# Peptides against a protein of PDB entry 2Q3Z, part 15

Target 1, 272 residues: chain A of PDB entry 2Q3Z
Amino acid sequence: YVLTQQGFIYQGSAKFIKNIPWNFGQFEDGILDICLILLDVNPKFLKNAGRDCSRRSSPVYVGRVVSGMVNCNDDQGVLLGRWDNNYGDGVSPMSWIGSVDILRRWKNHGCQRVKYGQCWVFAAVACTVLRCLGIPTRVVTNYNSAHDQNSNLLIEYFRNEFGEIQGDKSEMIWNFHCWVESWMTRPDLQPGYEGWQALDPTPQEKSEGTYCCGPVPVRAIKEGDLSTKYDAPFVFAEVNADVVDWIQQDDGSVHKSINRSLIVGLKISTKS
Target 2, 254 residues: chain A of PDB entry 2Q3Z as posed
Amino acid sequence: YVLTQQGFIYQGSAKFIKNIPWNFGQFQDGILDICLILLDVNPKFLKNAGRDCSRRSSPVYVGRVGSGMVNCNDDQGVLLGRWDNNYGDGVSPMSWIGSVDILRRWKNHGCQRVKYGQCWVFAAVACTVLRCLGIPTRVVTNYNSAHDSNLLIEYFRNSEMIWNFHCWVESWMTRPDLQPGYEGWQALDPTPQEKSEGTYCCGPVPVRAIKEGDLSTKYDAPFVFAEVNADVVDWIQKSINRSLIVGLKISTKS

## One batch from the design tools (peptide; made by RFdiffusion4, then SolubleMPNN)

Design b1_p9_4_s1 (from b1_p9_4, 5 letters changed)
Fold by OpenDDE base, seed 3:
Structure b1_p9_4_s1 (fold): chain B 272 residues (1-272), chain A 9 residues (1-9)
Amino acid sequence: as target 1 above (272 residues)
Amino acid sequence: PPQRPLGAP
């Protein structure tokens, strides 16, 4: 998990699983230096360098910083996300074959955000950075991955009396979503939450005011302990949200219906 | 393939 520089990232859909090769390249020349620059331009370092540096021995702290800094939201982070298929002013997310080029571009352009990323690009870059920093990390893919925007553990659709979805879907289910899991102890939690921790660098929701996510124990998600920091409800929803249809009738009444045709979550973890 | 939202049935 630290030593492997090449791997695969799973993509596609639950019915049609695909993968791409990815060069993580954590031991390539200059990559560690770029990872250190990433730490040195993070908002916490800029606010109080001494405090930030004193906390870099904590993989919990570092993981959270990295999840925030891999995206360029709120900071001088690495990647700008884009999903609208308009990539002409940058590089298509589908064109990347490794983390090294992305990180080098970022550094060489004065820590200017690289255009563009999607979930697997964010996850892969985070994986590279975390591995560089000595944190065992793997990319994971979750098929039918929910994006809960209102922290109610539901994906909600509003429908008319004919069952037609009304308005733009604010909440959604992705065909797939990628994030990372990192191995660490959790001295900041009750005993038993050591091991794999989920971290999500894709800028989906803010955590404590910053687009970052985790670390949260995979065990906590599995056991439904939503009180566990960080961001347990959001990560739980990604893998286990219920889908609800709110059906409006002509008389103004609203009927709540559980949508059993949409099943959230199918997680694949990599072995390397 | 790119990441994309699933349509509700």
Scores: peptide ipSAE 0.124, ipTM 0.798, DockQ to the pose 0.479
Fold by OpenDDE base, seed 4:
Structure b1_p9_4_s1 (fold): chain B 272 residues (1-272), chain A 9 residues (1-9)
Amino acid sequence: as target 1 above (272 residues)
Amino acid sequence: PPQRPLGAP
């Protein structure tokens, strides 16, 4: 989880799992230096360098910083996300084969955001950075991964009497989503939450005003302890959200259908 | 394949 430079990232769909090879390259020349630059351009460092530096011994703190800095939302972060198939002014997310080129491009262009990433690109870059910083980290893939936007642990669809989806389709289930899990102690939490911590660098929702997510104990998610820092409800919803269909009839009556186990969530962690 | 939304159930 620290030493492996080459690995696989799982993609595709729940029924048709695929993988791609990925070069994490955490030991390649200059990559550690780029990771240190990433820390030195983070908003917390710019606000108070002494405080930020004093906290860098905490993998909890560093993990959260990296989660925010891998995306370019809110800061001078690494990657700009895009999902609309319009990649002509950059690099298609599907073209990347490793983290090294991305990080080098970012640094070489004055910490200008790299176009473009999707979830596995964000996760893979975060994995590289965290490994460089000595934090054991793996990429995970969740199939039928929910994106809960209103923190109600539901993915809600509104339908007419014909079953046609009405209104905003903002809440969604991804065919797959990738994030990282990092091994760390959690001295900031009650005993028993040491171990794998989920971190999500894909800019999906804001946490404390910044597009970042985690660290949250995988154990807390498994046990349904949504009070644990950070972002337990969001991460829980990614793997456990209920899907609700609201069917409105012509008479104004509303019918509710709830499905979870058949739809949301199948997490696969890497073994490398 | 890219990351894509699933159709609603």
Scores: peptide ipSAE 0.161, ipTM 0.814, DockQ to the pose 0.475
Fold by OpenDDE base, seed 2:
Structure b1_p9_4_s1 (fold): chain B 272 residues (1-272), chain A 9 residues (1-9)
Amino acid sequence: as target 1 above (272 residues)
Amino acid sequence: PPQRPLGAP
C-alpha cells in the first residue's frame, strides 16, 4: 500500500463495473515536497504552526487534515469539484490519469485550486498524499453510494400520487463513490479500533465546520458503533443507508416505504 | 465514466 505507485480505480455502476489505470506516483521527484507544502498551507498551521507541527506524528490528525486539504473548500486545497459537464475553463475530471500532474499543477500555480475533480480524483490524490506521508492507504469504491444530507441515516425521496419525484427535497445516491482507507492505530479511541480507517476528501458534508470526513474505523461502521469519531453516521449511511419513499396522496395522506438491503452499497477495495 | 446521481430506485 505504501510502495505501489501504479494501480487501478474502480468506477462505473454495480451492474457494469469499470476500472481506470492510475499513477499515484508517491515516490516521484518533488511529490513529497508538495505534500509538505500542503500541510504548511492548511488552516491549522496558519492559525498555530507549533501546535500543528507537534501533531503531525499522529496519522489520525494528518489524515483529517489531508481529507480537508485535498478539496479546495474552506482553504487553499488542491481540487475544485464539478459535476455539471462544464469543464471548458479547466481539465475534465475524466481526463486525469494520475495524481502527480494534479499536485504539480497545484504547487506550480501558487497553491491555486486545480479544475476539476470528482470523487475518484479526490480519493486518488488523497491516497498519494497519505502514502507520501508514510500512511498505508488504498482507494475504495462503493457502488450505489448514499449521500445523507440531514444525518438521519436515510435517503428520502418524496413522490406525488403519480409516482413523480419532488426534486427539491430528494437526497442523492451516486452510481459510485470513491474514498480512501488508511491503516493506523486509534489511541484516541477504546481498544480494538486499530486497522483500516475511512477518510473521504470529496466535499459532501462539513465535519466540525470543514469539508472533510474521518478517520473512522471500518470496524466501527461494520459493527454499527456510530458514536465513534469521526463522522461514523455519514460513512455508515454511504454504505448502509435505508431508502425511504414518501408518497403523498390527493387526500393529503402520506405513505412510507423502506428499502434496507437492495439498493445502497457494494464496496470494492483497490488491489495493488 | 463520471460520477452521477442515480435518483430514486
Scores: peptide ipSAE 0.057, ipTM 0.773, DockQ to the pose 0.472
Fold by OpenDDE base, seed 1:
Structure b1_p9_4_s1 (fold): chain B 272 residues (1-272), chain A 9 residues (1-9)
Amino acid sequence: as target 1 above (272 residues)
Amino acid sequence: PPQRPLGAP
């Protein structure tokens, strides 16, 4: 989880699991220096350098900073996400074969956001950075991964009387989603939450005003402790959200559909 | 394949 520079990232769907090779390259020349630049351009450093530097000994703090800085939302972060199949003004997310080229491009262009990433690209870059900083980290893939947008632990679909989906924004279930798990102690929590912590660098929801997610103990998610910082409800929903299909009538009444619901969550942890 | 929404069941 620290020493392996080459590995695999799982993709595809729950029924058709695939993988791609990935060069994490955490020990390649100049990569550690780029990771240090990433820390030195983060909003917390720019606001108060002394306070930021004093907290860099905490993997909890560093993990949260890296989660925010791997995406370019809100800051001078590394990657711009795009999912609409229009990648002509950049690099297709599917073209990347490692983190090294992405990080070098970011640094060499004055910390300008790299176009483009999707979930596994965000996760892989975060994995590289965290490994560089001495934090044991692995990429995780979750199939049928939910994106809860209203913090109710439900993925809700609304249909009219004809079964047509209503509304401009439906909550999302991805065929797969990738994030990272990092090994650390949690002195900021009650005893027993040391070990793997989930961190999600893909910009899905804001946490404390920034597009970042975690760290949250994998144990807390498994046990359903949704009060655990950071972002336990959101990460819980990614792997455990209930799917509700509603039928709306003209009179304003809403009824649950008898249609078969999609099963959310099938998590695979990588060995390398 | 790329990451894609599955849509409603």
Scores: peptide ipSAE 0.061, ipTM 0.779, DockQ to the pose 0.494

Design b1_p9_4_s2 (from b1_p9_4, 4 letters changed)
Fold by OpenDDE base, seed 2:
Structure b1_p9_4_s2 (fold): chain B 272 residues (1-272), chain A 9 residues (1-9)
Amino acid sequence: as target 1 above (272 residues)
Amino acid sequence: PPQRPVGAP
């Protein structure tokens, strides 16, 4: 995981799985220096350099910092996300073939955010950075991936008596979503949660006021232990949210229906 | 391929 520089990232849909080659390039010239710059411009370092540096021996701490710094939300992070198909003032997310060019552009432009990324770009850059820092990391793809915005472990659709969607469509299911899993011990948790930890650098929800996510033990998600830090409910929902239709009738009554047509979650963990 | 919402059923 640390030594592999080239790999594949899975994309597409649950019915039509695709992949692209990706150059992670964690050992290419200057990449380690860029990763160190990333740490040195993070908000925690700027607030208290001594405290931040003293915590860098913890992969838990570093993982959380990296998940926040790969996106440019809230800080001098690497990538600006965009999903509206308007990429003319930057680079289309689909054009990237590796992390190295992205990181070099970021550094060479004075740590200015790179336009643009989507989930696999965020995940891939995070994977590069974490591997560069010696943390075993892999990219994960989840098909029909839920984005729960109200922390209730549900994707909720509101409908009238005719089944027509009402209100905003803030909650959503992605055709696919990518994040990373990193191998580390969890001395900050009860025994048994060492191993793969999920981290999500795509800016979806704030965690403790910052667009970051994790680390959370994959085991905790599998076992449904949502009390474990960090962000267990959100990550759990990504892979196992229930889809609920709230149907309002003419008389004002509301009926709850579990939608069986949408199955959230089909996770693929890469080997390299 | 881009990341896209599946949409409401």
Scores: peptide ipSAE 0.383, ipTM 0.893, DockQ to the pose 0.479
Fold by OpenDDE base, seed 4:
Structure b1_p9_4_s2 (fold): chain B 272 residues (1-272), chain A 9 residues (1-9)
Amino acid sequence: as target 1 above (272 residues)
Amino acid sequence: PPQRPVGAP
């Protein structure tokens, strides 16, 4: 989880699981220095360097910073996400084979955001950075991964009488989604929440005003403790959201579709 | 393969 530089990232769909090889490269030349630069350009450092530095001994603090800084939302972060298949002005997310090139590009271009990433790219870069900083970290893939946008733990679809989806179609389930889990103690929580902590660097929802997610104890998610910081409801929904498909009639009546509901969540963690 | 929505049920 710290020593392995080569690994696999799981992709595809629940029915057709695939994997790609990935070079995390945390020990390659200059990568640690880039990770330190990442910390030194984070908004908290820029706001109060002394306070930020004093907190870097906390893997909880550092993990949350890294989660935010791997995406370029809100800051001078590493990657710009894109999902619309228009990658001509950058690098296709599917073309990356490791974290090293991404981090080097970011640094070499004055900490300018790298185009482009998707979930596994964000997760893999975060994994590299966290490992560089001495935090045991693994990439996790979740199939049929929900993106709950309104924090109700539901993915809701609305259809007309003809079965056509209505509304903004913002609620969604990914075929797969990747994030990271990092091993750390949680002195900021009640006893028993040490161990694997979920962190999600893909910019999906804001946490305390910033596109970051976690750390949240995997145990808390498993046990349904949604009160624990950080972002337990969101992470819980990724793996456990209920899916509701409503049919709306012209008379304003609604009923659940007879169609098979999609089952959210199938989490696979890497072994290394 | 890219990350994509699976679509509504």
Scores: peptide ipSAE 0.381, ipTM 0.894, DockQ to the pose 0.471
Fold by OpenDDE base, seed 1:
Structure b1_p9_4_s2 (fold): chain B 272 residues (1-272), chain A 9 residues (1-9)
Amino acid sequence: as target 1 above (272 residues)
Amino acid sequence: PPQRPVGAP
């Protein structure tokens, strides 16, 4: 989880699991220096360099900073996400074979955002950076991964009397989603939450005003302790959200469909 | 393959 530079990332769907090879390259020339630049351009450093530097000994703090800086939302972060199949003005997310080229491009273009990434690209770059900084980290894939947008732990679909989906912004379930888990102690929490911590660098929801997610103890998610910082409800929903399919009538009445709901979550932790 | 929404059940 620290020494492995070559690995695999799981993709596809729950029914058709696939993988791709990935070069994390955390020990390649110049990569550590780029990771240090990433820390030195983060919003917390720019606001108060002394305070930021004093907190870099904390994997909790660093993990949260990296989660925010791997995406370019709200800062000079590394990657711009795109999912609409229009990648002509950049590099297709499917073209990347490692983190090294992405990080070098970012640095060489004055910390300009790299186009483009999707979940596994964000996760892989975060994994590289965290490993460079000495934090044991692995990429995780979750199939049928929920994106809860209103923090109710539900994925809700509304249909009319004819079974047609209503509304412009339905909550979504991804075929797969990737994030990272990092090994660290949690002195900021009650005892027992040391170990793997989930961090999600894909810009999905804001946490404390920034597109970042975690760290949250994997144990807290497993045990359903949603009070644990950071972002336990969101990460819990990614793997455990209940799916509700509503039928809305013209009179405003709503009732649950008798149709079988999609099962959210099938998590695979990588070994390399 | 790209990340895609699976849609409603």
Scores: peptide ipSAE 0.394, ipTM 0.895, DockQ to the pose 0.471
Fold by OpenDDE base, seed 5:
Structure b1_p9_4_s2 (fold): chain B 272 residues (1-272), chain A 9 residues (1-9)
Amino acid sequence: as target 1 above (272 residues)
Amino acid sequence: PPQRPVGAP
């Protein structure tokens, strides 16, 4: 989880699981320096360098910073996400074979955002950075992964009486989604939440005003303790959201149907 | 393959 530089990332769909090889390369030349630059350009450092530096001994703090800085949303972060198949002005997310080239490009271009990433690219870069900083980390893939936007633990589809989807379809389920789990103690929580912590660097929802997610104890997600910081409801929904169809009739009546045909969540963690 | 929405069920 710290020493391995080569690994696999799971992709595809629940029915057609695939994997790709990935070079994490946390010990390659200059990568540690780039990780330190990443910390030194984070908004918390820019606001108060002394406070930020004093907290870098905390894996909880560092994990949260890295989650925010791997994406370029709201800061000088590493990667710009794109999902619309228009990658001609950058590198296709599918073209990356490792984290090292991404991090080097970011640094060598004055900490300009690298185009482009999708979930596994974000997760892989975060994994590299966290491992480089001495935090045991693995990439996790979740199939049929929900993106809950209104914090109700539901993926909601609105339909008219003819079954036509209404609205902007903002809430969605990914065929797969990747994030990371990092091993750390949680002195900021009650006893028993040490161990694997979920961190999600893909910019999906803001947490305390920044596109970041976690760390949240995997145990808390498993047990449904949604009060546990950070971002337990969001991570819980990624793996446990229920799908609801809202059928709106002309008379103003609304019918709720829980769709059991699509099951959210099938989590696979790597062993390296 | 890319990450993509599965769509409405």
Scores: peptide ipSAE 0.395, ipTM 0.895, DockQ to the pose 0.479

Design b1_p9_4_s3 (from b1_p9_4, 5 letters changed)
Fold by OpenDDE base, seed 5:
Structure b1_p9_4_s3 (fold): chain B 272 residues (1-272), chain A 9 residues (1-9)
Amino acid sequence: as target 1 above (272 residues)
Amino acid sequence: IPQRPVGVK
């Protein structure tokens, strides 16, 4: 989880699982230095360098910072996400074969955001950075992964009486989504939450004002302890949201229908 | 393979 530089990332769909080789390259020349630069340009460092540096011994703190800095939202982070198939002004997310080139490009262009990433790219880069910093980390893939936007643990679709979806379809389910799990103690929590912690660097929702997610104990997610910081409800929903169809009638009445055709969550954790 | 929304039919 720290020493392995080459691995596989799972992609595709629940019915058609695929994997791609990925070079994490955490020990390649200059990569550690780039990871340190990443820390030195984070908003917390810029606000109070002394305080930020004093907290870098905490993998909880560092993990949260890295989660935010791997994406370029709200900061000088590494990657710009894009999902609309218009990648001509950058590199297609599907073209990357490792984290090293991404990190080097970021650094060599003055910490300018690299175009472009999708979930596995974000996760892989985060994995590289965290491993560089000595935090055991693995990439995980969740098929039929929910993106809950209103923290109600539901993916909601609004339909008319004919079953036609209404609205902008803001809430969604990904065919797959990747994030990372990092091993750390949680002295900031009650005993028993040491171990794997979920961190999601893909900019999906803001957490405390920043596009970051976690760390949250995998155990807390499994046990449904949604009060556990950080971002337990969001991560829980990614793997276990219910899908609800709200059927709107002409008379203004609305009734709830549970969509059992869409089952959220099929998690694969890498062991390399 | 790109990350994409699951089609809801």
Scores: peptide ipSAE 0.443, ipTM 0.906, DockQ to the pose 0.487
Fold by OpenDDE base, seed 4:
Structure b1_p9_4_s3 (fold): chain B 272 residues (1-272), chain A 9 residues (1-9)
Amino acid sequence: as target 1 above (272 residues)
Amino acid sequence: IPQRPVGVK
């Protein structure tokens, strides 16, 4: 998880799993230096360099910083996400074959955000950076992955009597979603939560005011301990959210239906 | 392949 430079990232759908080769390239020339630059431009360093540096021995701290810095939201981070098929002013997320080119572009353009990424690109770059910094890390793919926006562990749709979806249609289930898991101890938590920690660098929801996510013990998610920092409810929802349809009748009544035809978190692939 | 919403959306 630290030494492997080439791997596979899983994509597609639950029924049709695909994979792509990916060059993580953590040992390629200059990549470690770029990762150190990433740390040196993070908001916490800019605010208080001494405090930030003193905390870099903590993989918990570093993991959270990297989760935030891989996306360009809120800071001078690496990647700008885009999902609308309009990539003409940059590079299509589907075109990337490794982290090295992305990181080099970022650094060479004065730490300007690279266009564009989607979940696996964010995850892969985070994986490279964390590995460079000595943190064992792997990319994880979850199929039928929920994006819960209101922290209620539900994906909710509102429909009229004709079945037409109403409202902003903001909550969704991804065909797949990628994040990373990093191995670390958790001295900041109760005993037993050492091991794999989920980190999600895709800018989906803010955590403590910043688009970052984790680290949260995978064990906590599996056991449903939603009180565990960081961001346990969000990560839990990614893999376990229920889908609810709110059906509005003409008389103003509302009927709730839990959709069991679409199951969140059907398959999680951690092989890399 | 791109990441896309699925299901009822």
Scores: peptide ipSAE 0.398, ipTM 0.891, DockQ to the pose 0.491
Fold by OpenDDE base, seed 1:
Structure b1_p9_4_s3 (fold): chain B 272 residues (1-272), chain A 9 residues (1-9)
Amino acid sequence: as target 1 above (272 residues)
Amino acid sequence: IPQRPVGVK
């Protein structure tokens, strides 16, 4: 999880799992320097360099910074996400075969955001950076992955009296979603939460005002400890959300129905 | 193999 430079990333759907080879390349020439640049352009460094540097010995702190800096939201981060199939002014997310080219492009263009990424690209780059910084990290794929937007642990669809989906504001389930898990102790938490920590660099929801996510103990998610920092409810929902239909009537009444046709969550971790 | 929303009916 630190020394391997070549690996696989799982994609596809729950019933049709696929994988692609990926070059993480954390030991290739210049990559460590680029990772250090990433730290040196993060908002916390720019605000107070001394404080930021003093905290870089904490994998908790570094992990959270990296999750925010891999996406270009809110900062001079690495990747711009795009999902609308219009990639002509950049590189298609499906074209990338490794993290090295992405990081080199970012640096060589003055830390200008690279176009474009989707979840596995964000996760893979984060994995490279974290490994480069000495943090054991693996890419995780979750099929039927929920994106809870209102922190209620539900994916909610609104339907009319005939059961037809209304509007485009419904919460979303991804066919698959990737993030990373990093191994670290959690001195900032009660004992027992050391081990794998989930970090999600794909810009989905803001955490403390920044598009970042985690670290949160995998154990906390498994045990349902939603009070655990950081972002336990969001990560919990990614793998455990229930799906409900709100059937609206003309009189303003609403009927709640459990949607059993959509099962959230099938998580697999990479072996390398 | 792009990431995309699951179809809902």
Scores: peptide ipSAE 0.457, ipTM 0.912, DockQ to the pose 0.474
Fold by OpenDDE base, seed 2:
Structure b1_p9_4_s3 (fold): chain B 272 residues (1-272), chain A 9 residues (1-9)
Amino acid sequence: as target 1 above (272 residues)
Amino acid sequence: IPQRPVGVK
């Protein structure tokens, strides 16, 4: 999880699982230096360099910083996400074959955001950075991955009496979604939560004001302990959300129905 | 393979 530089990332759908080769390249020339630059341009360093540096011995702290800095939403981060199939002014997310080119482009252009990324690109770059910093990390893919926007552990669709979707869709389910798991102790939590921690660098929801996610113990997610830092409800929902249809009748009455045609969550972890 | 929303019908 630290030494492997080449691997595979799983994509596609639950019914048609695919994978692509990816060069993480954490040991290639200059990559560690770029990772250090990433830390030195993060908002916490710019606010208080001494405090930030004093906390870099904590994988929990560093993991959270990296989760935020891999995306450019709130800072001088690495990647700009785009999902509308309009990539003419940049590089298509599907064109990348490794993290090295992305990181080098970012650094060589004065830490200007690289266009463009989607979930696996964010996850892969985060994986590279975390490995460079000595944190064992792997990419994880979840099929039928939910994006819960209001922290109620539900994906909610509003429908008319004929079952037709009404209004603008906000909450949604991805065909697949990628994030990373990193191995670390959790001295900030009660005993027993050491081990794999989920981190999600794709900008989906803000956590404490920043587009970042985790670290949260995988054990906490599996056991349903949603009180653990960080972002347990969001990560739990990604893999366990129930889909609910709110069916409104002409008289204004509303019926709640569990949508059983959409089953959230099928996680596949890489073994590199 | 792009990441896409799963359509609900």
Scores: peptide ipSAE 0.440, ipTM 0.910, DockQ to the pose 0.481

